Peptides against a protein of PDB entry 4JHK. Designs and how they scored, part 96

Target 1, 212 residues: chain A of PDB entry 4JHK
Amino acid sequence: EDYKIQSFDLETQKLLKTALKDPGSVDLEKVSSVIVDQSLKDQVFSREAGRICYTIVQAEAKQTNGSVFRRNLLNRLQQEFKAREETRKRSTQEWVCLVSFICNIFDYLKVNNMPMVALVHPVYDCLFRLAQSDALKNEEEVDCLVLQLHRIGDQLEKMNVQLMDELFNLLRDGFLLQEDLSSMGRLLLLEILEFRAGGWKLSDTAQKYYYS

## One batch from the design tools (peptide; made by RFdiffusion4, then SolubleMPNN)

Design b2_p15_5_s4 (from b2_p15_5, 9 letters changed)
Fold by OpenDDE base, seed 4:
Structure b2_p15_5_s4 (fold): chain B 212 residues (1-212), chain A 15 residues (1-15)
Amino acid sequence: as target 1 above (212 residues)
Amino acid sequence: DAVEEFEEGVKELFE
């Protein structure tokens, strides 16, 4: 399998490739740190990071029955989540990367083929933050919000439908009542409202209308 | 087990 790790230097690429095949031979704390650091800089990589993390977790479990990588990853996630408001104030780009990373870890890092329960509330908290009025006026945050809901909304709803209902109440209110939304932001909110209403699917007609 | 306990702890901290 090929992994999108071209953004790293060659030495780090070698480290990651070794972790994927022989996790017991590398410093898994260092590996987790490298992955998280890059995910906080590159939102596109954060998607790949989820897949990479899953593979390393599976490889370590198979090789040594260990969970060192997962523990280090979760510890770092906890640290970044705790500092999320500071991150948002410092850099919108880093903030949306953090949200994307947490969502993608939720998407890929399963426990016994089920979503990790520990990540449900953190994910919802991030999405609720993006659904606040001060965030909805920022197109970059709206893009992130809608993207994550497209990717994992159906899974999140299965974990907690009540929180999803509350989240979409905020999105509906933002769509209807917020005056400083961009035209694109308003369009994206409408699209995601329809997306959920349609069972987390878009019709061909809707796809053409919103993304032609 | 220790892994489960850790994850529960993380869960509580995230809440």
Scores: peptide ipSAE 0.154, ipTM 0.796, DockQ to the pose 0.132
Fold by OpenDDE base, seed 3:
Structure b2_p15_5_s4 (fold): chain B 212 residues (1-212), chain A 15 residues (1-15)
Amino acid sequence: as target 1 above (212 residues)
Amino acid sequence: DAVEEFEEGVKELFE
C-alpha cells in the first residue's frame, strides 16, 4: 500500500517505509519525532500521518508485542496538547496543525475499529477553543475547525452528543451574533451547521457552492 | 481488556 510521504527527503522516506514494514529494524523514537515534527508544520500531512501511525503501531505490536513507537508518539502528543495555549499565542499556523494532528490521531489510531474514549475530551477541548469568539475571527482557525468537523464530527457525536450540541450552540451563536467574522468564515460556519443538520452529509452541488 | 488498558493509559497522559 502506498503512503503520501513525498514531502520528506529520500532518506527520511526510506526510514518511514522501513518502519512500516519492519519497525524493529529502525529507531522508532526517531520515526515518531519525524512524523510529529512534520505534522506540526504541515496540516495536509496530518491525515496521512494518522494512517502511517496506525500502521506502525500495528506492525510493532505484531512483530515484537512492543509499543515503543506508540509510547513516544502519545508522549509527544500529550506534551504538545498541554502547551496548546502557548502554541496558539506563538503561531496560529502551528496551533491549527496541532489540532489537525490530534483529530487525525483520533480518526486513525483505533483499537478493534473503535475510537479511543480517552481522546474524546482532548479533541473536544481543541474544537471548543476554536469555537471561541477570539478564534472565530481568524479565518485560519475557522478553516481548521470546519475541516475537522467534516472529518470526524460524526464519530465525535456518537461518543458524546451533549458536547456536540454545546459546540454547535457556540457555532450558531458565532454565525448569528459575532460581527467580526469574515465573509468566508461566516460561509463556512453556515455550511458546517447545515452539514450536521443533514446527518453529516452534503451533496456534491452544495460542496461546490461552499468551497469552489 | 486490551482496549481498556490502552484507553486508560492515553487518558492518563492527557490529564
Scores: peptide ipSAE 0.155, ipTM 0.764, DockQ to the pose 0.134
Fold by OpenDDE base, seed 5:
Structure b2_p15_5_s4 (fold): chain B 212 residues (1-212), chain A 15 residues (1-15)
Amino acid sequence: as target 1 above (212 residues)
Amino acid sequence: DAVEEFEEGVKELFE
């Protein structure tokens, strides 16, 4: 029930709290902008942002049967997605935050308890970019790739198994053929290959091996 | 419905 919004100033916290309970009384475009801006700076917040966004969407639907917030949110996501290569060039941190945010919105912002079809290809595009050789050599990008696949890989596969097969072909090739992977990067790729092979689930033995 | 139409619109924007 409580949301982690302590990183915002008091005025913004009040704005967000009001949006969660009474979305019709606030500027929902401003709310969406604040959430996106913070999500692009703080990867940890991205997960919380997904929950916040879902709650606001539901609250607005119940209150006014409207979808103003969702429309503004997704429009902003579209803008950031279009500029993703420029973002990556400018800052690896901002790039992985963007990917994390898009993936978390996919995870939380359901429509009739189903993933938004419109987000499937954008998510895959981001993951495919992280699977390229120039990205696999960066441990921060590998961390992001593996984290997202742990969170939403099973859902994505259900939406398009052909793309998932293609993605993991790249990851397998990267693991086997890429020369400039870090030791940790190589370990993470092996782990995620095993994770999918195990039905998107790690055995107790594997969990202990990789995370203990 | 409106939701489906919106998804198609968003898809076009992302592509």
Scores: peptide ipSAE 0.143, ipTM 0.781, DockQ to the pose 0.134
Fold by OpenDDE base, seed 1:
Structure b2_p15_5_s4 (fold): chain B 212 residues (1-212), chain A 15 residues (1-15)
Amino acid sequence: as target 1 above (212 residues)
Amino acid sequence: DAVEEFEEGVKELFE
């Protein structure tokens, strides 16, 4: 399989490739740290990171029936989540990378083909934070919010429809009432409202209107 | 179930 790891130096690329094929031969704590660190810098990589993490988890389970990588990964993720407000204050870019990474782990790191229940509340907490008025005025945060809802909204709703209803009430209010939304931000909120209303589907007409 | 036990542990860490 082809994994997008070209952003790493050659030594780290070798480490990751080895982890994907022979996880027992590498320091899986180091591997998890490298993946998390890069995911906090590059939102595009965070999407690939979810797939990479799942592959390593499966490889380790098959090879040794171990879970060292997953344990270290989730422990680090927990640490970053706890510090999310400090991260947001320091850097909006790092904050949206963190949200993206958590959502992508939720999307890819399935257990028995089901999302990890443990990640449901953390994901919603992040999305609710993005739905606050001080975040909705920042287009970078709105982009992140809408992107994640497009990717995992249907899965999240299945886990807790009440929280999803509450979240979208905030988004509706933001769309209708908040004065300092950008034009694009307002369009994105309207689109995601329609997206959910349509059963997490987007018509061809709507897609052309919002993204073409 | 070891998977469930691990998940609960992670859940507690995120709360």
Scores: peptide ipSAE 0.148, ipTM 0.779, DockQ to the pose 0.132

Design b2_p15_6_s1 (from b2_p15_6, 4 letters changed)
Fold by OpenDDE base, seed 3:
Structure b2_p15_6_s1 (fold): chain B 212 residues (1-212), chain A 15 residues (1-15)
Amino acid sequence: as target 1 above (212 residues)
Amino acid sequence: SDEELEKLIEEAAAA
């Protein structure tokens, strides 16, 4: 299976591959730190990191019945989430990578085949922040918002439909009332509004219109 | 435990 770790140097790639198949033979605290650090720099990786993390968690549980990796991962995640406003101020790129990473962890790191309930509000908090007027005027933040809603919107709605309704009220207001949206930003907001209205589905014809 | 880890995330969200 391809875990898309090409952004790392060869030594780190080897470390990650070893963690995936034999987690007991590596420093899992170091592995978690490497994954979080790279997820904050590389949006492509941050979108795939959840799958890697889930595999390592399952491998460690099977091998030693341990949870060292998951504990370190989530501890680092809560630190980054707590500092999210400072991160956004410092770097829009790191901020959208952080959001992508948190959403990806929500998507893949399940307990007993269920999403971690504790991540629901943090994920919504990030999406609500992206839906504010000062964020909607930045195309990079709009791209991130729409991408995450495409990936996990249906799951989030099942966890809390009231918060999803409130979020989409902000998106509709942004689409209709905000003057300083980019052309692509406005188009993406319209697309995601239609996406949810269609039961979190979009026709092939509509997809080509919005993304070609 | 998973419950302990979830509590940590909830505390971070509440802060």
Scores: peptide ipSAE 0.026, ipTM 0.662, DockQ to the pose 0.123
Fold by OpenDDE base, seed 2:
Structure b2_p15_6_s1 (fold): chain B 212 residues (1-212), chain A 15 residues (1-15)
Amino acid sequence: as target 1 above (212 residues)
Amino acid sequence: SDEELEKLIEEAAAA
């Protein structure tokens, strides 16, 4: 399977490829750090990072029945999550990358084909933060929010429908009442409201309208 | 949320 790791230098690419196939032969702490660092820089990679992480976890489990990588990954994730407000103040780009990464870990790092329950509230916390007025006025944050809801909204709702209702109440209010939304931001909020109302899917016509 | 992530770390360490 092909992994999108072209953003790394050749040495790091080799490290990652080795981790995917023979995790016992590399420093998995280093691998986890590299993945998290890059995920904070590149939101596109953060999506791929989830898949990469899942593969490494599975490979290590199969090879040694170990969990060194997952432990290091989650440790770093916790550190970044705790510092999320500082990250947001420092760089909106890094903040939305962090959210994207956390959401993708939620999406891919499943146990018994189910999302990790312990990630549910952290993910919602991030999405609720993006749904606050000071975030909704920033199109980059709205883009991130809507993207994550498209990717994992249905799964999150299954985990906690009450939180999802509360989140979408905020989004509705933002759409209707907040004056300093960008035109695109407002459009995206409308789209995601319709997306959920339609059972987390869009018709071909609606898809074309919003994303043509 | 912090506590929940800590739980994840503990679970990962125990596995």
Scores: peptide ipSAE 0.027, ipTM 0.709, DockQ to the pose 0.608
Fold by OpenDDE base, seed 5:
Structure b2_p15_6_s1 (fold): chain B 212 residues (1-212), chain A 15 residues (1-15)
Amino acid sequence: as target 1 above (212 residues)
Amino acid sequence: SDEELEKLIEEAAAA
């Protein structure tokens, strides 16, 4: 398989390629750190990072029956999650990258072909934070919120429909009541409300209206 | 959420 790792230098690319095929021959703590660091800087890479992480986890399990990589990955994820408010204050871009990464790990890093139950509340916490009035006024945060709901909303709802109902109550109230939303932000909220109402699907007409 | 992540880490270490 091909993985999008061109953003790294040649030495790091070699490290990642080796981790994907022969994880026992590399420092898996270093590998996890490299992946997390880049995911916190590049929201596009964070999607690929989820796939890479899953592959490394499977490779290590098969090769050594180990879980060193997953342990280090989750340790780093916990550290970043705990510091999420400070990250948001420092950089909106870094904050939305963090949310994107957590959501992508939820999407790709499954156990026995099932989502990790322990990630459900942390993911909802991030989405609820993006649904607060101080975040909804920032278009970059609204973009992130809507993107994640498009990617994992249906899976997340299956894990806890009550929290999803509460989240969308906030989004509805934001759409109807908040005055300082950008025009694009308001449009995106309307789209995601329709998206869920349609069973997490968009009609052809809606797809063209919102994204063409 | 912090407690849930700690549990996740423990589960990962035990696997």
Scores: peptide ipSAE 0.034, ipTM 0.738, DockQ to the pose 0.628
Fold by OpenDDE base, seed 1:
Structure b2_p15_6_s1 (fold): chain B 212 residues (1-212), chain A 15 residues (1-15)
Amino acid sequence: as target 1 above (212 residues)
Amino acid sequence: SDEELEKLIEEAAAA
């Protein structure tokens, strides 16, 4: 299977490819560190990272019945999550990459073919932070928020509908009441409100209206 | 939350 790892140097690409096929032959702590580091720099890669992580987890489980990679991955994730406010203050780009990465791990790194329950609140915490007034005025944060809700909103709602209702109350208020939203930000908020109202579906007509 | 993420680590270690 082909994975989008062209952004890495050849040595690192080889490391990742080996981890995907023969995880027991590589340093899985190093592999997890490389994946997290790149995910914090490249939001596009963070999506691929989720798929890569799941594959490595499955490969290690089959090969050695081990969980070294997942342990190291989640340990690093915990560290980054705890420091999320400091990250946001330092770099909006790194912050939205972190959110994207956490959401993608939620999306791909399933246990027994189900989302990890323990990730539900951390994901919502990130989305609620993006839904605050100081974040909604930043288009980069709004882009991230709306993107994640398109990707995993339906899954998150199944895990906790009350939190989703509270989140969308904030988004509604932001759309209606906040004055310093960008035009695109306001449009995106309206779109995501309609997206959820339509059962996390968007008609072709609506798609053309918002993304023409 | 931080506590819930810690539980994930514990689950991973126990697997």
Scores: peptide ipSAE 0.027, ipTM 0.702, DockQ to the pose 0.596

Design b2_p15_6_s2 (from b2_p15_6, 6 letters changed)
Fold by OpenDDE base, seed 4:
Structure b2_p15_6_s2 (fold): chain B 212 residues (1-212), chain A 15 residues (1-15)
Amino acid sequence: as target 1 above (212 residues)
Amino acid sequence: SDAELEELIEQAAAA
């Protein structure tokens, strides 16, 4: 199985590879820290990070029936989540990476093939923050919002349709009423509105229209 | 949400 960890130095790559196969032989706190740190810098890695985290969690559970990695991971996640407003103020890039990471953890880190219920509200909180007017005017935040909804929107809706309705009310209002949206931002909002309306599906033609 | 995530951590530790 191929994990996209080429962005790390060779020593770290070895650490991660070992964690994936033999988690009991490495410092899992260090592993979790490395993964979170990189996820906060690289939004592309955030997707892979979720998969990696799930694999390590499963490997540790199988090997030692332990949960050291998961505990450290979630603890760090909580810390970053609590500081999300400060992160946003400091760096939009780090903020969208944080959101991406949280969403991907939600997507991949499942228990008994089910999403962690306790992550539902934190994820929605992040998405609602991205849906505020001060965020919608920033194309980078809109990109993040739309990307996450494409990835996990259907799952989130299944967990809480009421919150999803409320979120999309904000997005609709933003699309219709907000004056300082970029052209691309407005287009992306329209696309995601249509995406949900279509049952979280988009035709190939429509996809190409919006993203080609 | 903060409290919910804390509960998740506690549950994970207990599992």
Scores: peptide ipSAE 0.030, ipTM 0.716, DockQ to the pose 0.660
Fold by OpenDDE base, seed 1:
Structure b2_p15_6_s2 (fold): chain B 212 residues (1-212), chain A 15 residues (1-15)
Amino acid sequence: as target 1 above (212 residues)
Amino acid sequence: SDAELEELIEQAAAA
């Protein structure tokens, strides 16, 4: 199977497969809703969701020169983004899934091979929230923050280096000054600081030290 | 950020 959609029931899988090949024959609002809902529950799928969304967007553009799916997807994204603090209070897991989803959309849903400029600040807002003291003490949030920076940090920096500098100042302060970080959390912060300082890359030896 | 995303939605609808 080309796309990781085994977590859905068979009828939903059929719907998604049809959307990927013949988007004009399905309710694209429903498809977008299903993708967002699952992305908020499963971070693994959230990563795959970006690729799926891009494929559907391209398929619809080619088939009908339409953008119904993208419109519905972004509408739902806006709703979830606006409610992000409530989501975080309700469930850390759903919150990190939301961040992952937004970052993956930024990563995959490009126009003319360029990131969507309008997503830059929302992505940074999410990352800055993860960099606050109350979030840094939660290893699950630190994991999410570091993972996203590994995946899209170089792209984000190209869009706004000032915001990236400000973000990493917070991470440095957290690493040096915050007392209630877990040992792993502190290691992850150190790793990502070194990762950026090294041009958004680490040696294989360093990678094994931090993650194995 | 919210305003920027709304603009993106509008642009997507017009495309």
Scores: peptide ipSAE 0.030, ipTM 0.718, DockQ to the pose 0.638
Fold by OpenDDE base, seed 5:
Structure b2_p15_6_s2 (fold): chain B 212 residues (1-212), chain A 15 residues (1-15)
Amino acid sequence: as target 1 above (212 residues)
Amino acid sequence: SDAELEELIEQAAAA
C-alpha cells in the first residue's frame, strides 16, 4: 500500500511505515504525535492521516490486540479540540486544519464499519463554529466548512438530522442576511445548500456551474 | 462534547 508521507524526513517515514506493518515494534505514542502535528499544519495531509490512522489501529488490533495508538490519538485530539478557540484566535490556517483533521478522523476511523458516536457532537460543534457570522466572513473558514460538509455531511445527518437542520438554518441565514460575505463565500454557501437539498449530490448542471 | 471525548478515550483504553 502507498501512503503519502513524502513530506516527512526519511527517519520519520521509516517510523510510519513500520507502524503500518509492525506497530508493536515502534513507539505508538510518538507515531500518533507525529501524525497529529503534521495534520495541524497541512490540511491536505489530514485526509491521508485518517487513512493511515485506521490502518495502524487495525494492524495493532490484529498483532497485539492492543489499542495504544488509538488511545494516544484520541487523547491528543481531545486536547486540540478543547483549545480550538485559542487556536482559531492564533491562526485561521491552524484552526481549519484542526477541523479538517477531526472530520477526517470521523470519516476514516470507524469501529465495526460504523462512525464513532462520541465524535458526532464534537464535529458538529466545529461546523457550528464555522457557521457563525464572525467565521462566515472569512473565506478560508467557509472553504473548510463546505469541504467537510461535502465529505461527511451525509454521514453526519444520519447520526443527527436535528443538528444538521439547525446548522443549515444558520447557513441559509448567512447566505440571505449577512452583508460582509465574500462573493466566493456566498457562492459556496449557495452550493452547499443546494447540495444537501439534492440528497448530498450535485446535478450535472450544478457540477458544471460550480466546478468547471 | 468534552465529556463525550473523555468517554471515548476511556472506551479506547479499555478495548
Scores: peptide ipSAE 0.030, ipTM 0.721, DockQ to the pose 0.633
Fold by OpenDDE base, seed 3:
Structure b2_p15_6_s2 (fold): chain B 212 residues (1-212), chain A 15 residues (1-15)
Amino acid sequence: as target 1 above (212 residues)
Amino acid sequence: SDAELEELIEQAAAA
């Protein structure tokens, strides 16, 4: 199985490949740190990072029945989550990368084929932050919000429909009432409202209209 | 709360 890790130098690529096949032979704390650091800088990588993390977790469990990698990964996520407001103030790009990474970990890092319950509220907290008026006026944050809802919205709703209803109330209000949205931002909010209303599905015609 | 999250993440990591 191939993993998209071309953004790393050759030495780090080798480290990651080894972790995927023989996690007991590498420093798993270092591996987790490298993955998190890159995910905070590259939103494209964050999607692949989720898959990589899941594979390493499974490999370590099979090899040693250990959970060193998962523990280090989640501890780092906890630290970054706690500092999310400072991150947002420092860099919008790093903030949306953080949200993307947390959402992708939620999507891929499952236990017994189920999402980690511990990540549900943190994910919603991030999405609610993106749904605030000061964030909705920033197109980069709207892009992130809508992208994550497309990816994991149906799974999140299954975990807590009440929070999803509350979130979409904010999005509806933003679409209808907020005046300083960009044209694209407003379009994306409308699309995601229709997406959920359609059972987290979108027709080919609608898809072409919104993303052409 | 952040404190609650820490406990939950720790619990999840140990599972």
Scores: peptide ipSAE 0.030, ipTM 0.698, DockQ to the pose 0.731; fails the geometry check

Design b2_p15_6_s3 (from b2_p15_6, 4 letters changed)
Fold by OpenDDE base, seed 4:
Structure b2_p15_6_s3 (fold): chain B 212 residues (1-212), chain A 15 residues (1-15)
Amino acid sequence: as target 1 above (212 residues)
Amino acid sequence: MDEELERLIQEAADA
C-alpha cells in the first residue's frame, strides 16, 4: 500500500511539501515532530517516512548547509526509543510503528552513503525486544520483526554480524521451542530463518510484497 | 509512495 500525502490536513500537506522544496522557509522542528507523530500512528507512513526525511535532510544541507531537521528528528527518535518499553505496554500498534520508523530511518537516512552507526544498536535493541518470548506470541510483533529483517537485515548484518547471529539464535529457539506461537508466527519465523540462510535475497514476488 | 510524494522527492533530489 502506498501512503498518500492527502492523509494529512491541507496545512500539514503544505508544510511537508515546503520542507521538501524550501526547508529554510519552514519550522523544521515542527516538521520533524509531525513526521514522528504520524509515523507512530500509521505503520504505512512509518515504513515510508525515511525517504521523506532523507530528502528534507538533503534539501536543507544543500540550501543552508544546515542540519536542524536531522538533529530534531534524531533527538525525537532517541526520546521515543528510550521510552520504548512504556510504548509497548501502552500500545502494540504504536510500538511496531516505532520499530518500523527507526528501521526505515536506518535504511534511508545515510551519511556519505553510509548507514548511521549510532542507529545500529537502537535498531538491534528493538529487534531483540521483538524476539523475546512475550513478543513472539503476538502476531503483530512477529509481522513487524520479520518485515524489518526482510527490509534491512542484510544491511544490519554488514554492520554487526555478531548481533545478527545472536538475534537469529533467539528466533531459531522461538521457532523450535516456544509453545504458544501461532501457526502463522511459526511460519514467519521459519521463513525469515530460511531467508537469511539464503543470503537475504528476495524473489521478484517477495520484492514486490515487501517494498511496494 | 504515491505519485505526488514521489514527484516531490525526485524534484528535491534533482534540485
Scores: peptide ipSAE 0.203, ipTM 0.825, DockQ to the pose 0.029
Fold by OpenDDE base, seed 2:
Structure b2_p15_6_s3 (fold): chain B 212 residues (1-212), chain A 15 residues (1-15)
Amino acid sequence: as target 1 above (212 residues)
Amino acid sequence: MDEELERLIQEAADA
């Protein structure tokens, strides 16, 4: 599913477009806030925001050698991450959007073409939370967990294989032992277990499902 | 992303 910039009001559209073209001419703190706010309420945007953010970061670096946008973005992300349990309690939808967003930022916002080390533990913390029994019984959370692992699991494992092993121990236990999984949830867990066992190799069919 | 967003991102990357 494609996200359309027309989902924003005209003023915000202009703001985002200008941030991409001439980041020095806009309030980059406001831009970061808009992106985070929209990512928390729109699942499609949350999965696309990383690429937009990366583009703004690159544009600012080229134009002014600045990093105002990235700093504000990461600061806001850290705030939302710290409040993740409250977010989850308030709204499962916002929670999975937050996870989707942070994973998407991890995927796109790289330093020297490498994942940001500072995001590794926050991402794992979110995924571990989704792997707890109280989350695995919620199909929306399982869907989010499996989707992120399809997108960034290979990268995350390269950053910390021990944490990935621990995470998948939980997923295996959930698949085998947890009784209140939905049928779809159980199938998703089985699929992701097999996906990692197969070396994180994405089929053409899976590519279409997870990235289109 | 829609075509317009893709274009804007690409233009920014090429700048």
Scores: peptide ipSAE 0.171, ipTM 0.812, DockQ to the pose 0.029
Fold by OpenDDE base, seed 3:
Structure b2_p15_6_s3 (fold): chain B 212 residues (1-212), chain A 15 residues (1-15)
Amino acid sequence: as target 1 above (212 residues)
Amino acid sequence: MDEELERLIQEAADA
């Protein structure tokens, strides 16, 4: 990845702090753009951005009863999703950051404790793309796939069990039949197959690893 | 994230 959390841009952090304190005093379209841009560059940030976005959404709702930030965020997400194949071709790192970001938004940006239905198919589309043979041979993409399934797999299955069954059929076939998997990639696929079979349950130690 | 940002997020969540 291009950035580590320790080297995260200070100006970006200051902008986010202002949005949290007084969302009505900042350009929320600019804030959303900065968050998406940073999430595409920094994998660590892409895994944390959902919580920040949720907080800004709540702050704006309370202050002005507005939804400018959420609207602009989702519009930008849609643009990046539509261009996902171009992104993947240009940079595997940006592609996995995009997937991580979309999954993280799905995880945190809920309404009345319910996932946004509009994000279900886009999330599955990204995971299915990572499950194709040309992606499974890349350990960076396998790592991304397994990480997202650990974080939101149980929630996604509740939304559409048929798609989850189809996805795991591909993963099982990849584990059994794909010849150019790395040793680590094969281990990761086996682990996620067993994880779902075990009811998506993590130990306390594993939960901290994937969520903190 | 720095400590101040994390604090602000937590305070907003608790409000």
Scores: peptide ipSAE 0.174, ipTM 0.808, DockQ to the pose 0.028
Fold by OpenDDE base, seed 5:
Structure b2_p15_6_s3 (fold): chain B 212 residues (1-212), chain A 15 residues (1-15)
Amino acid sequence: as target 1 above (212 residues)
Amino acid sequence: MDEELERLIQEAADA
């Protein structure tokens, strides 16, 4: 079943809030586990988790000069990433939540105001998986792919333009050649192709066409 | 999201 942050019991809510204002007083490994678990179940939370994580990282650094939370978070993230194919097989929803979470962490959890280099290939690997033919036929996966590229595509391209070119070659081929795309999936692929071609921005005309 | 949680995030960002 899906969870919301309000669905946490009072103790868990207190744990998260305390981690933000007094991280030295809580078990930061447990905090990281709670955040990852919830991000895998709640799509909305998975898109907010980066803000929470970054805040905890900064709070811990300021209070204790520690990095316990970040280390535990990244270890758990890597564990879930390695198991991504099994997750996808078990639940499309959990899979897209995982991708959303990883992309959101990439977006918010900066090191010295720079993206974490260690997350670049994991993010691309997830997006390439969503760009395979067996995923493109699933509208939920296409939704996820397009959403992430809208949010972090420009940042990812700056990290590795060659991988981005390869990814969009797959998306173009899918749009042009794959026969079992949903109508909405095909429209979303066209939109994201145009989005990148326009420098990761939509013209006013295109904005009206797709979103008015 | 919980309003207090949002507040704490915002306060940390402003500090």
Scores: peptide ipSAE 0.221, ipTM 0.833, DockQ to the pose 0.029

